# Ledger of designs, part 210: peptides against a protein of PDB entry 7Q4I

Target 1, 281 residues: chain A of PDB entry 7Q4I
Amino acid sequence: HENSTIAERLYSEVRVLCWIMTNPSNHQKKARHVKRTWGKRCNKLIFMSSAKDDELDAVALPVGEGRNNLWGKTKEAYKYIYEHHINDADWFLKADDDTYTIVENMRYMLYPYSPETPVYFGCKFKPYVKQGYMSGGAGYVLSREAVRRFVVEALPNPKLCKSDNSGAEDVEIGKCLQNVNVLAGDSRDSNGRGRFFPFVPEHHLIPSHTDKKFWYWQYIFYKTDEGLDCCSDNAISFHYVSPNQMYVLDYLIYHLRPYGIINTPDALPNKLAVGELMPEI

## One batch from the design tools (peptide; made by RFdiffusion4, then SolubleMPNN)

Design b2_p27_7_s4 (from b2_p27_7, 16 letters changed)
Fold by OpenDDE base, seed 4:
Structure b2_p27_7_s4 (fold): chain B 281 residues (1-281), chain A 27 residues (1-27)
Amino acid sequence: as target 1 above (281 residues)
Amino acid sequence: SALEEFIKKALEESIKKAEEKSKKDPY
């Protein structure tokens, strides 16, 4: 019998709403596989689209489709969340329809933080935004207060937040959040290992695939080691995960167990005060 | 290959850590 008592406790104490960036052409191809795998472990799961789909639980946002509308979709998604769901969760994850997330590991990372702390987490990139911004593909999670500040303080002010729907959505939200004093948190574990990954596990775990000239090494905010030391044992997300790989990951993470290995969970850290962050490593 | 050795070492370390965790008396 698997002892899930701590995971169940965290499910109740660290409530996560996951919203998935998708489009009508991907409802069946990608989004449904999120719903059938890791999305089940969110406290609330919503698919943000341009068309309604009651089977998927997809919302039709008043936005066009295409890469140039992703920022518009992100703004409308968070407006929708704030209006309808701001009290349904403590934390609000954006993920793509090809992002895989280990929600329990995210809850573990978030556990010490107050949802009233203006903070967000993800794979932090250094360009364009002084404090950094979170990679869109790796997924990023906002506290309830971060969502409030984004929607109520940033979005209505063109000086704080871009009114046009063009631009890289992750950069633009990063600028808006910085302008309302939402902190770009450090998602690394106590060993300095990353938890949010903008690529598949294979690309991070296998050093031979990473030319040091690859843009990623110039974009990462924190220097990470190559190979298995790159990645936390409590990794949270991977990007460019195919629908088939989602089921493989679900099997490997949640079903496959080595016989005789009892993994005792690490003790939960102390809760932080409102506005307090974990010390940078 | 260097990759195989790396993977092997990492797996060995992972197994060792798992064994060490399993031997910790939770009491």
Scores: peptide ipSAE 0.007, ipTM 0.419, DockQ to the pose 0.024
Fold by OpenDDE base, seed 3:
Structure b2_p27_7_s4 (fold): chain B 281 residues (1-281), chain A 27 residues (1-27)
Amino acid sequence: as target 1 above (281 residues)
Amino acid sequence: SALEEFIKKALEESIKKAEEKSKKDPY
């Protein structure tokens, strides 16, 4: 028997809408497995596609398929959310259909923040955007105010937000959000460890002889350690997670327990005022 | 264990796929 009292409280107080970037060819292959694993822990789960799927709860957005349309799909997804779901949650997570998310750890990170604070979180990258931007693959979460500013202030203005559907979706949303003063938050834990990961756990946890020339080391906004010190004990997301690995992760995180080890959760931090951020570490 | 081997194999396959993807596009 697990004591889920704090998790249940956070489920109610830190409401998360998760939207999943997918396409019709991945509805059965990938998206269904998100719905059957970590996606069930979101307060609201929506699959953003080009075709409707009532079994999946997929929305047909008015966009084409292919890599060149990811930015278009992101814009239409947030427009759809703003129109239909802006009051259904406090926070709005974008994830891919091969992203795995520990939603409880995300709620813990978000708990002190006001949804009316114009902020978003994820794996922060330093290129192209002055304040940084959040990696698309790791998933990123917008406050309700960030969604409002994106949809109402940024999207209608071609000077603030790219009107065409081409480009890297994570860079383009990062530019748009910066232009409307949405802050790129720090998602690291109190030890300076990352929580959102643009790769599978193995790429982060295993000290690979990663060529120091690997692009990731040039893109990361914050310096991260390698090996077991790379990652927060309260990690939030991993990318390139296969459907089979989602079930393995679900089992390991939520079902497998070492006998006699009882984890006492840390006390919840104090809530911040609107516009206030946690101190940089 | 069979589970560890399964995890290890699944991980190795995911690493290979991720490496192949990362070489093509950081996006």
Scores: peptide ipSAE 0.021, ipTM 0.628, DockQ to the pose 0.504; fails the geometry check
Fold by OpenDDE base, seed 5:
Parts: C-alpha cells; sequence; structure tokens
Structure b2_p27_7_s4 (fold): chain B 281 residues (1-281), chain A 27 residues (1-27)
C-alpha cells in the first residue's frame, strides 16, 4: 500500500496535458505502450499523428510523415491543443513515443511556477538560440501562457516563427518561443542536477559511456557532472526508451520497493509570482 | 549496484539505438 496523497494533490493542482509525437506506423509498436505506462499519469494524453486512431486517442494532424515534417507536426499539434485543450491543463508536455516521463516529478518541478508565466522546461541546449532551447527527445513542457504566445503571437508571424515545416523542431520552437519572450527555464534540482535527459538512464549514469568529445557536452547549457551526480533523484524524463523498457521502468519506479525504506517527500516550495523564476543554481 | 546491472540489461537495446542516433543527429 502506498500513500499517494501528495501525488494526488499535485495531479489536481498541476494539471499536465501530454502530447506524444508519433506516426501511424508506431501507433501499435510504440505509442500504445506510452498509453499503457507513463502516459496514464497525465491529466490528458493525446497522440499527435497523421492518422486518426480512436483506440489510441490519436489525432490526425494535417501534416506529412517523416523527420522533415517534425516541425510542421509540432506547430499543428500546439495549434490543435490551443483550439481544443488550452483550458484542460496548466502545462503542456511534448514527448516522443520513445520518451519515458515520471509525471509526478515533473509536477513537483512545476508546482511553484504559475502557468501564466511564459516559461518552458526541458533539457536545455545552448547552440542556435541565445537563451537556449529544449532538446526535443528529452521532452519539453510549456506553460499555458507559453502555448498561447506560441500559437497566437509566434506562429502567425513569419518573422517570429518559421513558416515552412523544415528544420529541427526543437531548435525552431526554441527560436519562436524566444521571439515571443517565453523564457527557457532551468529544470535542474536544488543540487544542480538535471531532470530531463535526451538519453536512457544508463547513458547518463555511466561515465565510461560518454567521451568528453561527445556532442552532448558541447550542447548542454548547464555544466553537469557524470555518473550518479548527473541526475536528480527526482528525474523527469529519458529518451530512446523501448516499449519493453517502459514497462521495466514502470515496475522499477512505481512497484519495486526496498522493504523497510519509507520515502518521505520534501516539503513543497513556495509558489512564485507570475513571471517569477526560481534562482539559477 | 544490482539495480544498475538490472537497468543496464533492460535498457541495452535502447542504448544501442541512442548511440546510433546520437552519431547521426544531435537533435
Amino acid sequence: as target 1 above (281 residues)
Amino acid sequence: SALEEFIKKALEESIKKAEEKSKKDPY
């Protein structure tokens, strides 16, 4: 038996709509496993595709398939969310169909922030965008105000947001968001440890796996340590998680318990004012 | 740790995929 009282409170107070980037070929192969694992912990779960699937709750966006259309799909996904779901949640997570997310840890990170603050969070990268941008694979979460600004202010203006569907979707949304003064937040915990990861846990936890020449160390906005100090105890996301690994992670995180160890959650931080961010560490 | 070893085995396929993608595209 678990005491989920705080998690239930945060589920109600920090409402998260998760939209999953997928395609028709991955509905059965990947997306359904998101729905059966971590996606069930979102307040709303939508699969953004090019074909409708009522079993999956997939939306057919007016976009083509392929890597070159990811930016187009992201734009249409947020347009769809704004039109149909902007009031269904406070925060709007983009994830891939091979991203795993600990939604409770995301709610904990987001709790102090106002959804009316124009901010978004993820694994922050430093290239291409002055304030940084969030890695697409790690998933990124926009406040309601960030979604509004993106859809209403950025997307209609070709000077603020790329009108074509080409380019790296995470870089392009990062540019658009910067141009409408949506802040690239710091998702690190109080110890300076990352929460959003563009790779699997092992890739971050094992120092021998990452050469210092690995592009990631040049892209990461904040300096991070290798090994166990890489990652927050309240980590939020991992990428390149296979369907089988999603069930393993679900078991390890939500079912497997060391007997006699009681985890007491830390006290919730104070809520921030609209426009206020946590101090950078 | 035993947990790390368990995670390692469980995530082996994912790691290989991540490595292949990371070499091709930093995005």
Scores: peptide ipSAE 0.024, ipTM 0.612, DockQ to the pose 0.421; fails the geometry check
Fold by OpenDDE base, seed 2:
Structure b2_p27_7_s4 (fold): chain B 281 residues (1-281), chain A 27 residues (1-27)
Amino acid sequence: as target 1 above (281 residues)
Amino acid sequence: SALEEFIKKALEESIKKAEEKSKKDPY
C-alpha cells in the first residue's frame, strides 16, 4: 500500500492551478495527453487556446495564433485567471503542451512560501532582465500576489509592461514582473540542483561534451553541473516531452518501483512570513 | 531483449529530437 498522506496534505495546502499554452491544432495531438497524464494532478487544469474545446476544457482567448502571439496569449491567460480563478488556487503554473510537470515536487518547493509573497519560480535565465526571468518552456509558477500585481499593476501601464503582443513571451513577462517588484525566486534544492528544466531529461542527465558556446550555458542564471548531479531528486519539470514520453514518465515516476527500496520523505521546512524568501545557496 | 531494444531506440530518437530542438532559437 502506498502512503500518500503527505502528498494529500500538500494537495490541500498548496493549491496549484495549471494553465497550458496550446492551440487548436494541438488539442488532440498534445494537450489531450497533458490532461491524461500530469495535468490530472493539478488542483485545477485549464487549456488556453484561440478556440473553445469542451472535451479538453479549453478556453478561447481573444488572440491570434502563431509564435508572434505567445506574449499576447500569456497576457490574456493571466487576465482570464485573475477574473475567474484567482481564488481557486494559491499558485499559478504556466506550462506548454509539451511540458511535463511533477506537481508534488512543485508543491514541496512552494510549501514554505506564502502565496501573498510576490514571487515566481522556474528555470531562471540571466539575460535581458536584471533579476533574471524564467524560461517559458520549462514552465513557471506565480504566487497569487504575483498574478495580482501582473494583471492589476503591470498590464495596464505601458511603461511597466509591453502593450503589443510581440516579443519573447518569457522575457516580456519577466520584465513586467520585475517592474512591479515580483521577485524571481531560486527554485534550486538544498544541494543547489535545478528543478525546472527547459529540455528533456536525457539532455540534462547525459553528459554531452556540449560546446561551451551552446547558448544555454550563457543563459542559465545559476551554475549547473552535468550528469546525474544536474538535477534535483525532486525535479519539477521538463520541456520538449512528446505525448508518448508523457505516458512513459507517468509510468516511471508514479508506478514503477524497485522492490525493497522505500523512500522516506524529508520533513517539511518551516513556513516563511509574507515577503520572506528562502536563503539563496 | 525486444523491450530493451525498443527502449534503447526510443531513447536514441528522443535524444536526437531534443538536440534538433535545442539548436532552434530559445524563444
Scores: peptide ipSAE 0.021, ipTM 0.588, DockQ to the pose 0.500

Design b2_p27_8_s1 (from b2_p27_8, 15 letters changed)
Fold by OpenDDE base, seed 3:
Parts: structure tokens; sequence; C-alpha cells
Structure b2_p27_8_s1 (fold): chain B 281 residues (1-281), chain A 27 residues (1-27)
């Protein structure tokens, strides 16, 4: 008995393929809970693993397991997507099996952008990559054109993209994307608040939870606040979310309502031309 | 290289964060 008309419109107009980074040991422990919660709100949901699982809809990528193979898995995942699913969506989200995503908020952020614009979004970090890169744990979303450039132009060229499977996955894809002129977008809302978060909500929402010397403050590309002002009202993702916390978040976001408070959604912005970005705040 | 040192540092940070998250989930 809720009004979901605008959400349904965005579901149709802003098609998102979500691929989940997982492994065989986490299919039942973590990945299935993504499928049972936020993953069901993607237009297409694929679990990228080293073993096939038809119940989960997991794909066996030709990569080994282990932390040192995450970059290899990301490369193979996007190759698989490009080959089989490039026309099934407009936007392509990478998330971990412990990332929680509010897909409707992501569609809202993406709505003005053309999928033919070479751009990607996430929690932008400033080190190692000149334009910045998106935190792997917070999840990041590529436009269709960004995927094309990554797979077709970057991956085949060792000068543009690292050929081996070692290194920090998020940094390496960030380098590759920069080298093919995929823009690192600004995912902040109109108030300058972040939408993609590399930690659980508690770590961002509670003031003084982290030391001022915490590495995160040196890595974050944009200035951010702590407490309730840390996060957009239209926040998109959180990381290190346990399976139980996913169900709690699903309940709080989609079921629990304060009686008598009616939210009227803001009007959709105008669509941007190909190659055009929202102005920086 | 300085870049490799930074990458290793980043990896250690993420590993620590993951470990803390796992410990939390066991409680």
Amino acid sequence: as target 1 above (281 residues)
Amino acid sequence: SELEKKKKELEKIYEKAEKLAEERDKE
C-alpha cells in the first residue's frame, strides 16, 4: 500500500546489473543473503565466483581464490559481463558479498547521466590515481561505455591496464579506467554528502568512532563530516555488512515507517548530454 | 617501489578491517 510509481519508472529507465564478488565458501554464508535482500532490486544480479552455483546464479570465472586474485576476478567479471550482458543494463555495479546497496538511491543518482558517458561512481579515494579511484568495498558502478572502454581498450593493453592479477583491485581498475579516459564521477548529493561508504553505517554515523589520524580521512577524495551529516539521505552503499545486518537494513529501509511522515520525492533533474557531468559542489 | 609499498600498506589496512568485521560477526 505504498506508492512506488517513481521507483518503478527508474527501475525501467535506469537498468542496473549488479555483480557480486564472492567465492565458493561464501555462497551460502554471505552471497545468498545478498540475493535475499538488496540484490533482488537489481535488474540483473550475478554472483562472480570460482565455482558455478545454479541456485545462487553464480558464475565460475577462470581465476583462483584468495585476496591476491581479486583484481584478476574483477577483470574476468567485466569481460564476462561485456560478452554476455552488455545490453542487459545501462549501469554495472560491482559489490562485495558483504556490501549492502540501496539500488533505488543509486538509480536516482544515475538518472541524469547517459550510459554512453564514460563515467563511474563510488566512494572516491585520492591516493595512487590522479583523478582518484573508487573504493572497492563501498562498491562502484560503471556506465555501459565505461565497461566497453575497460574491456575493449584497457584490458588488452598492458601499458594501460595491469596484466597480472596482483595488487589492490580498486586501485588497479581505477588506473585502467583513467588511462582510457573514463571519468571518476562525484557521487555526492546536492548538499555535498557522500552516498557510497566503505564501512558499516555505525562507523560513519557515530561521531568520534575513528581517530582523526585514521587512514580513511587521508584517503577520502572529498571533504566529509561525521555523524548524521556524514551521509546523504539518499545513501547508496555500506560495506562490512553482516548477513544479519542486511536483513535489519532491509527491514529499516523498506518496511519500517514512522506513522504520519509522508516523504514526497524531489523532482527528477534534467538528463545530461553524452559526456556531460553534474557540476562540482 | 614507493607505489608497491603503498599498495602493501593499503592491503594490510583492508585485511585488518576485514578481520575486525569478521570478529564482530562472531559475537
Scores: peptide ipSAE 0.013, ipTM 0.453, DockQ to the pose 0.056
Fold by OpenDDE base, seed 1:
Structure b2_p27_8_s1 (fold): chain B 281 residues (1-281), chain A 27 residues (1-27)
Amino acid sequence: as target 1 above (281 residues)
Amino acid sequence: SELEKKKKELEKIYEKAEKLAEERDKE
């Protein structure tokens, strides 16, 4: 019923390794549902945990559990990826076990960029890091060169990257990446609409769901509106998505169709040279 | 029970989508 030719092309040309931040208590409760929904659309899917699970394809990283170890887990996850999988993909997505991702929309955003460009994308926040950093909950994607610089240049140098495992995971990786000249990209669409979201669709789509004092409005790097103009038609991610909501989103996005409405995809943009970025909006 | 929860979540999403569509048609 559907023509997926362009999606298949992008699947081959824009290879994405997705690693999922999880823990042993969430393997069955959350991570399994990622594997059964959006995670199956990644070129490679790995669950980063403290315990091995062969059914899930979970890796036991040499880190403890808890919020104070998230930065440690991120460092070890990217070390593991660099050692075993750096050539298996072009782009490397971090997501949580309650993040939902439309991988095809991410491939569309990434298509013009070279994997050798030191860049990463996500929901950009402005505090703590001069160029900004990407929200951990919304998920963020590194180019192959960004992963190389992070693991080889940043992590071994305590002056460039925090050596201990404490701190906000997303802020700390943002600092490290800035220190090795990995650029914090603009993930907005051509209309200036966001693609990575740190909350569920409901919280972004409903106007005045949060008050103006809510921390999010102070943290966002780019001005965003609530309601209909909040979100790109090619949105990539949402956070705090329950296991049941993942199956609902899968149905709505990939199966439910209004009869007689045919969506024609926009033409792909021209590919950029190494080190070149799309113009800022 | 899981199906009923999924149905209720779907209904909420549909209601929101309808409101959004109505707002778009007014602009």
Scores: peptide ipSAE 0.009, ipTM 0.378, DockQ to the pose 0.034
Fold by OpenDDE base, seed 4:
Structure b2_p27_8_s1 (fold): chain B 281 residues (1-281), chain A 27 residues (1-27)
Amino acid sequence: as target 1 above (281 residues)
Amino acid sequence: SELEKKKKELEKIYEKAEKLAEERDKE
């Protein structure tokens, strides 16, 4: 019912490898639902864990479990990607097992850029890193050149990249990338609206009288007015999305259509006579 | 079901967002 020719073209020309941060306790609870929803629209999908799972396509990274090992997982994940998959895609997305991503909108944003440009995109935060860094929960996408610089130039040098596995993974990768001249890009649309969101749609779309003291308003790199100008029509990601909400989002975005907006709508049925019922099929 | 409740919740959110966008585009 819809012309997907442009989406198919972008799928071919803007190849995206998605890697999902997960752990063995979340393989069935969360990660499986990513694989069954938005993860299907990646050119390649890999789950990065501490245990192998052949059903999920999970990789066992040489790291321990726990929040203090997330930075270790991120380093090992990109090392694994560089060694095995650097030519399988042009762009490399990190997402959590509770992040939802509209991959077509990400391809649209990335289309003008060369994968050989040292750049990465996401929800840009201003603290800790001079050029900013991308929020871990919203997901962030590196160009092929950015991955190369991170793995080959930054990781081997303790002065450029933290060797310890502790710390906030999004801040630490942001520091490493800045130190090798990978640019923190602007992911906003032509109207200045955000595309990557570190919370559920409800928290961004509904103007809550959130106290201006809410940490998020101090962390965002670009000033966004509350409410109306928050969100692009081509939004890319949301965080804290439950497994059930992933299926709901898939339905709303890819299946639910208002009649008459589709270019080739089905013909309306003939009007029935008074007292006539539609035939049972 | 929980899924149906979340569907309705998200539909309301998107409808609200669309109305807000329309209001903005009229200004």
Scores: peptide ipSAE 0.014, ipTM 0.387, DockQ to the pose 0.035
Fold by OpenDDE base, seed 5:
Structure b2_p27_8_s1 (fold): chain B 281 residues (1-281), chain A 27 residues (1-27)
Amino acid sequence: as target 1 above (281 residues)
Amino acid sequence: SELEKKKKELEKIYEKAEKLAEERDKE
């Protein structure tokens, strides 16, 4: 037995719509496993595809398949969300069908922020976009206001947002969001540890797993370390998580308990005013 | 190494979780 009172409160107060980037070939292979694991902890879960799947609750977006259409799919996904679901949540998470997300930790991070603040969070990268952009693989979460600005202000204007469906999805949305003054937030915890990760836990937790020359170290906006200090105790996401590993993570995070150790949650921070961000660390 | 020991312990946990995954895949 566990006490989930605070988690239940945050579930109600910090409503998250999760949309999953997928395709018809991955409905059964990957997306279904998201639905059976971490996706069930979202307030709303939608799979964005090119084909409808009633069992999965997948939406057929008017886009083609393939990596070259990911930006197109993202645009259509947020259009769909804005039209049908903008009031169903306060925050809107994009994740891939191989992203694992600890939704409770995301709610904790988001709690102080107003959904009317034009902000989005994720693993911030520094190239291509002045304020930075969020890594697509790690998943990124937009406030309701950010979604509104993206769909209503950015997308209709080719000068603000790329009309073509080509390009790096995460970079392109980052450009669009910057152009409508959506802020690229800092998702690090109070210790300066990251919460959104574009790789599996092992790649971040194991020291010297990657060469320091690895592109990731040049792309990260904030300095981060490898090893146990790489990651927040309240980490939110990991990428390249296989279907099997999703169940492993679900077990480890939600079921496995060290007997006699009681984790007491930290006190919730004060809520921020509209437009206010947490101080930089 | 201490890391290797922890890895072995983790592997046992993974094996259990994989069985759970297999059961869920059958549903």
Scores: peptide ipSAE 0.014, ipTM 0.383, DockQ to the pose 0.033

Design b2_p27_8_s2 (from b2_p27_8, 17 letters changed)
Fold by OpenDDE base, seed 2:
Structure b2_p27_8_s2 (fold): chain B 281 residues (1-281), chain A 27 residues (1-27)
Amino acid sequence: as target 1 above (281 residues)
Amino acid sequence: SALKKEKERREAIYKKAEEIAKEIDKE
C-alpha cells in the first residue's frame, strides 16, 4: 500500500503535457516503451513524429525526418501544442524517445512557479546563448507562458527565431526563448544538485567515468560533481535510456522498496508570484 | 480554500488563453 496523496495533489495542481520527439522507425522500438513506463504519469502524452500512429497517439508533423530537421520538428510540435493543447497543461515537457523522466519530481520542482511566468527548465548549458540553454537530450520543460511567447512572439519573427529548420534544436529554441525574455531557470535542488541529466544514471553516478576534457564539463552552466553528490534525490530525467532500462527504472523507482525505510516527503514550498523565480544557488 | 482559489485562478488563465487562441485563428 502506497500513500500517493501528495503526488495526486501535484498531478492535479501541476499539470504536465509531455511531448516525445520520435520518428516512424522508433514508434515500436522506443516510443511505445515511453508510453508503457514514465509517459503514463504525464497528464497528457503526445508523440511528435512525421507519421500518425493511433495506437501510440502519435502526431504527424509537417516535417521531414533526419537530424537536420529536429529544430523544424520542435517548432511544429510547439505550434501544434499551442493550437490544440495549450489549456490541457500548465507545463510542457520536451523529451526524446530515449529520455526517462520522473514526472513527480518535475512537478515538485515546478510547484512553486506560476505557469504564467516566462520560464523553462532543464539541464542548462552555457555556450552559444548568454543566459544558457537547456540540453535537448535531458528534456526541457516550458511554462505555458513560455510556449505562448515562443509560438506567438518568437516564431513569426525571423529576427528573433531562426526560420530555417537546420541547427541544433536545443540551441535554437534557447536563442528564441531568450529573445522573447523567457528565462532559463535553475533546476538544481536546494543542495545545488542537478535534476536533469543528458546521460544515463551510470555516467553521472560513477566517479571519474568521464575525462575532465569531456565536452560536457565545458558545456554545463552550473558546477556539478560526479558520484552520489551529482544528482538530486529528486532527479527528473536521464537520457540515452534504452527501452529495457526504462522498465528497470520503473521497477526501481516505483516498485522496489527497502523494507522498514519510509521516506517522508518534504513540505511543499510557498508559491511564487508571477515572474518570480527561486533564488539561484 | 487555497485549492478553490487556485482552481479559479487556473480557470481564468485558461479562459484568457482560449480567447487569445481564438484571436489568432481569426487572423
Scores: peptide ipSAE 0.000, ipTM 0.269, DockQ to the pose 0.013; fails the geometry check
Fold by OpenDDE base, seed 4:
Structure b2_p27_8_s2 (fold): chain B 281 residues (1-281), chain A 27 residues (1-27)
Amino acid sequence: as target 1 above (281 residues)
Amino acid sequence: SALKKEKERREAIYKKAEEIAKEIDKE
């Protein structure tokens, strides 16, 4: 009953490889639910772990488990992608095994950009990195050129990229990418609303009496509103999504429709030249 | 290091946010 012609076009023209950060203890608990929901809408889906799982299509990276090894896992994941999959997609999404992603909305955001532009997108944070960095929890997407620069230019040079596996994963990749002139893009829509969210929808949509001292308000690069104006109608990701909530979101977004309401997609923007960015809002 | 302390602080806050999210999911 749906016209998916434009979504099918974007699926072919804006190819996305999604890699999911997971561990052996979460293969059955979390990762399999990503594979059964939003992960099916990626052009390629890979689970990055410390152990192989043929049912999940998990890759065993040469890293230890634990929160202190997340940066090590990210480095090895992108090395693996560059070696085996760099031509399988145009864009390369990192997500967690409790991240939910509307891949069609991500393709819509990415459509005007060349994958040869050194750029990456996500929920931009302002501390530690001059241009900002993308929050690890919200997920972030690199262009093919950004992956090339990260793996070939940044990772081999300890002056450009931290050799140790310790540190905040999102901050460390942000430093490395800045050092090789990969641009931290603006993911906001034409109304200035965010698309990548480091929390569940409820935390963003419900006006919270959140203490203005909450770290998030100090970390966000762009000013954001709370409540119904928090989020783009073309939102891309949410974090801390339980396995059950993944199925609920899948149903609400892709199956549940109000009778008599017809959604007409907006026209696609013009494509940008290599190295060109959309104007900041 | 200052970065380690900040990481630990962020992780604690994210853990709390995850717990709150689980509580909301139970309602």
Scores: peptide ipSAE 0.024, ipTM 0.560, DockQ to the pose 0.041
Fold by OpenDDE base, seed 1:
Structure b2_p27_8_s2 (fold): chain B 281 residues (1-281), chain A 27 residues (1-27)
Amino acid sequence: as target 1 above (281 residues)
Amino acid sequence: SALKKEKERREAIYKKAEEIAKEIDKE
């Protein structure tokens, strides 16, 4: 018998709406596997597409398909969330249909923060945006106030937010959020380990002799080491996770237990006031 | 122009990472 009392408390106190970026060609191939695995642990799960799918509860956004329209889809997705779901959650996660998320670890990270604090979290990259921006593939989570500022203050103003649908989705939302004073938070744990990952676990855990010229090392905002010290014990997300790997991860994380090993959760931190951030490590 | 080239570069790397992930899943 698992003691889920703390996880149940966080499920009620740290409400997360997850929206999944998908397309009609991936509804059956990818998106349905998100719904059957980690997506069921969100307080609300919505699939954002260009076509309706009653089996997925997919929303048909008024956007075209293709990589050039990802920014357009993100803008319309957050407009839809603000109009229909802004009070259904405290935090709003964007993930891809090949992102795997440990929602309990995300709730643990978010617990001290007020949803009225204009903040968002993810894998922080340093180029193009002064405060940094969050990697699109690793997924990123906005507070309720961040969504409000994005939709109400940034999107209607072409000087604050790009009106066309072109560009890198993650960079463009990062620019818009900075322009309305939404803070790019630090997602690292108390040991300085990352929680949001833009690749599969194997690419982060196995020291690849990746050429120091690999773009990722130039993009990461915080210096992280490769190997076993790369990743928090409370990691939140991985990207490029195949449908089969989602079921494997779901089994390994939630079902497989070493007999006689009981993990005692760390004490919850004190809650922060509105506008306060955790001190940088 | 520079951002477009960088986006294309990132997309190519992401595609490669996805291919590697598929290969791992076949093993």
Scores: peptide ipSAE 0.027, ipTM 0.554, DockQ to the pose 0.058
Fold by OpenDDE base, seed 5:
Structure b2_p27_8_s2 (fold): chain B 281 residues (1-281), chain A 27 residues (1-27)
Amino acid sequence: as target 1 above (281 residues)
Amino acid sequence: SALKKEKERREAIYKKAEEIAKEIDKE
């Protein structure tokens, strides 16, 4: 009872490999639910872990577990992707096992961009990295060229990319990517509304949910308000989404429909040349 | 304008969401 023709086209033209940051203790508790919900809408879905799980399609990366090893895991994950899967997709999404992603909205955002453009998208933060970096929790997506530059140019050079596995994962990859001239893109919609969110929808949608002194407001690269202007109608990701909430979101987004309301998609923008970005908002 | 109507629609949605959240927090 739905017309998915445009979504199907974008599925073919904007191929997304999703890799999920997880650990063995979360395979059943969290990662499985990603696989059963939004992860099935990726062109390829891989779970990056320290242990292999054939049921989950989890890869055992040569890294330890724990928060202090997240940067190490990210480096190894992208090495693995580059070695085995660089041609399987055009875009490469990192998400956590408690990130929910509307992959169709991500494809819509990515459609005009060339995968050969060295760019990545997410919830942009301003500290530590001059051009900004993408919040780890909100998930971030690299172009194929960005992955290539990260793995081939940045990772082998300790001057460009931290060799140690410690540090804030999102900051460290942000530094590495900047050092190889991968652009920190603007993921906002044409109205200046965010698409990648480092928190659950409730935290962004409800005004005054957080103190104005909350660190997030100091970290966000683009000024945004809570409430009305917080979130794009084409939002891409939310973080801290429980397994149960993933199923709820899947139902609400993909199944629940108000009778008699027909959603017509906006026209696709023109494709950009290699190296070209969307105009600033 | 279409933009004004959309803003009004969104505002109504967010107000409703806020009300729901307040109700949940009271339980």
Scores: peptide ipSAE 0.000, ipTM 0.339, DockQ to the pose 0.029

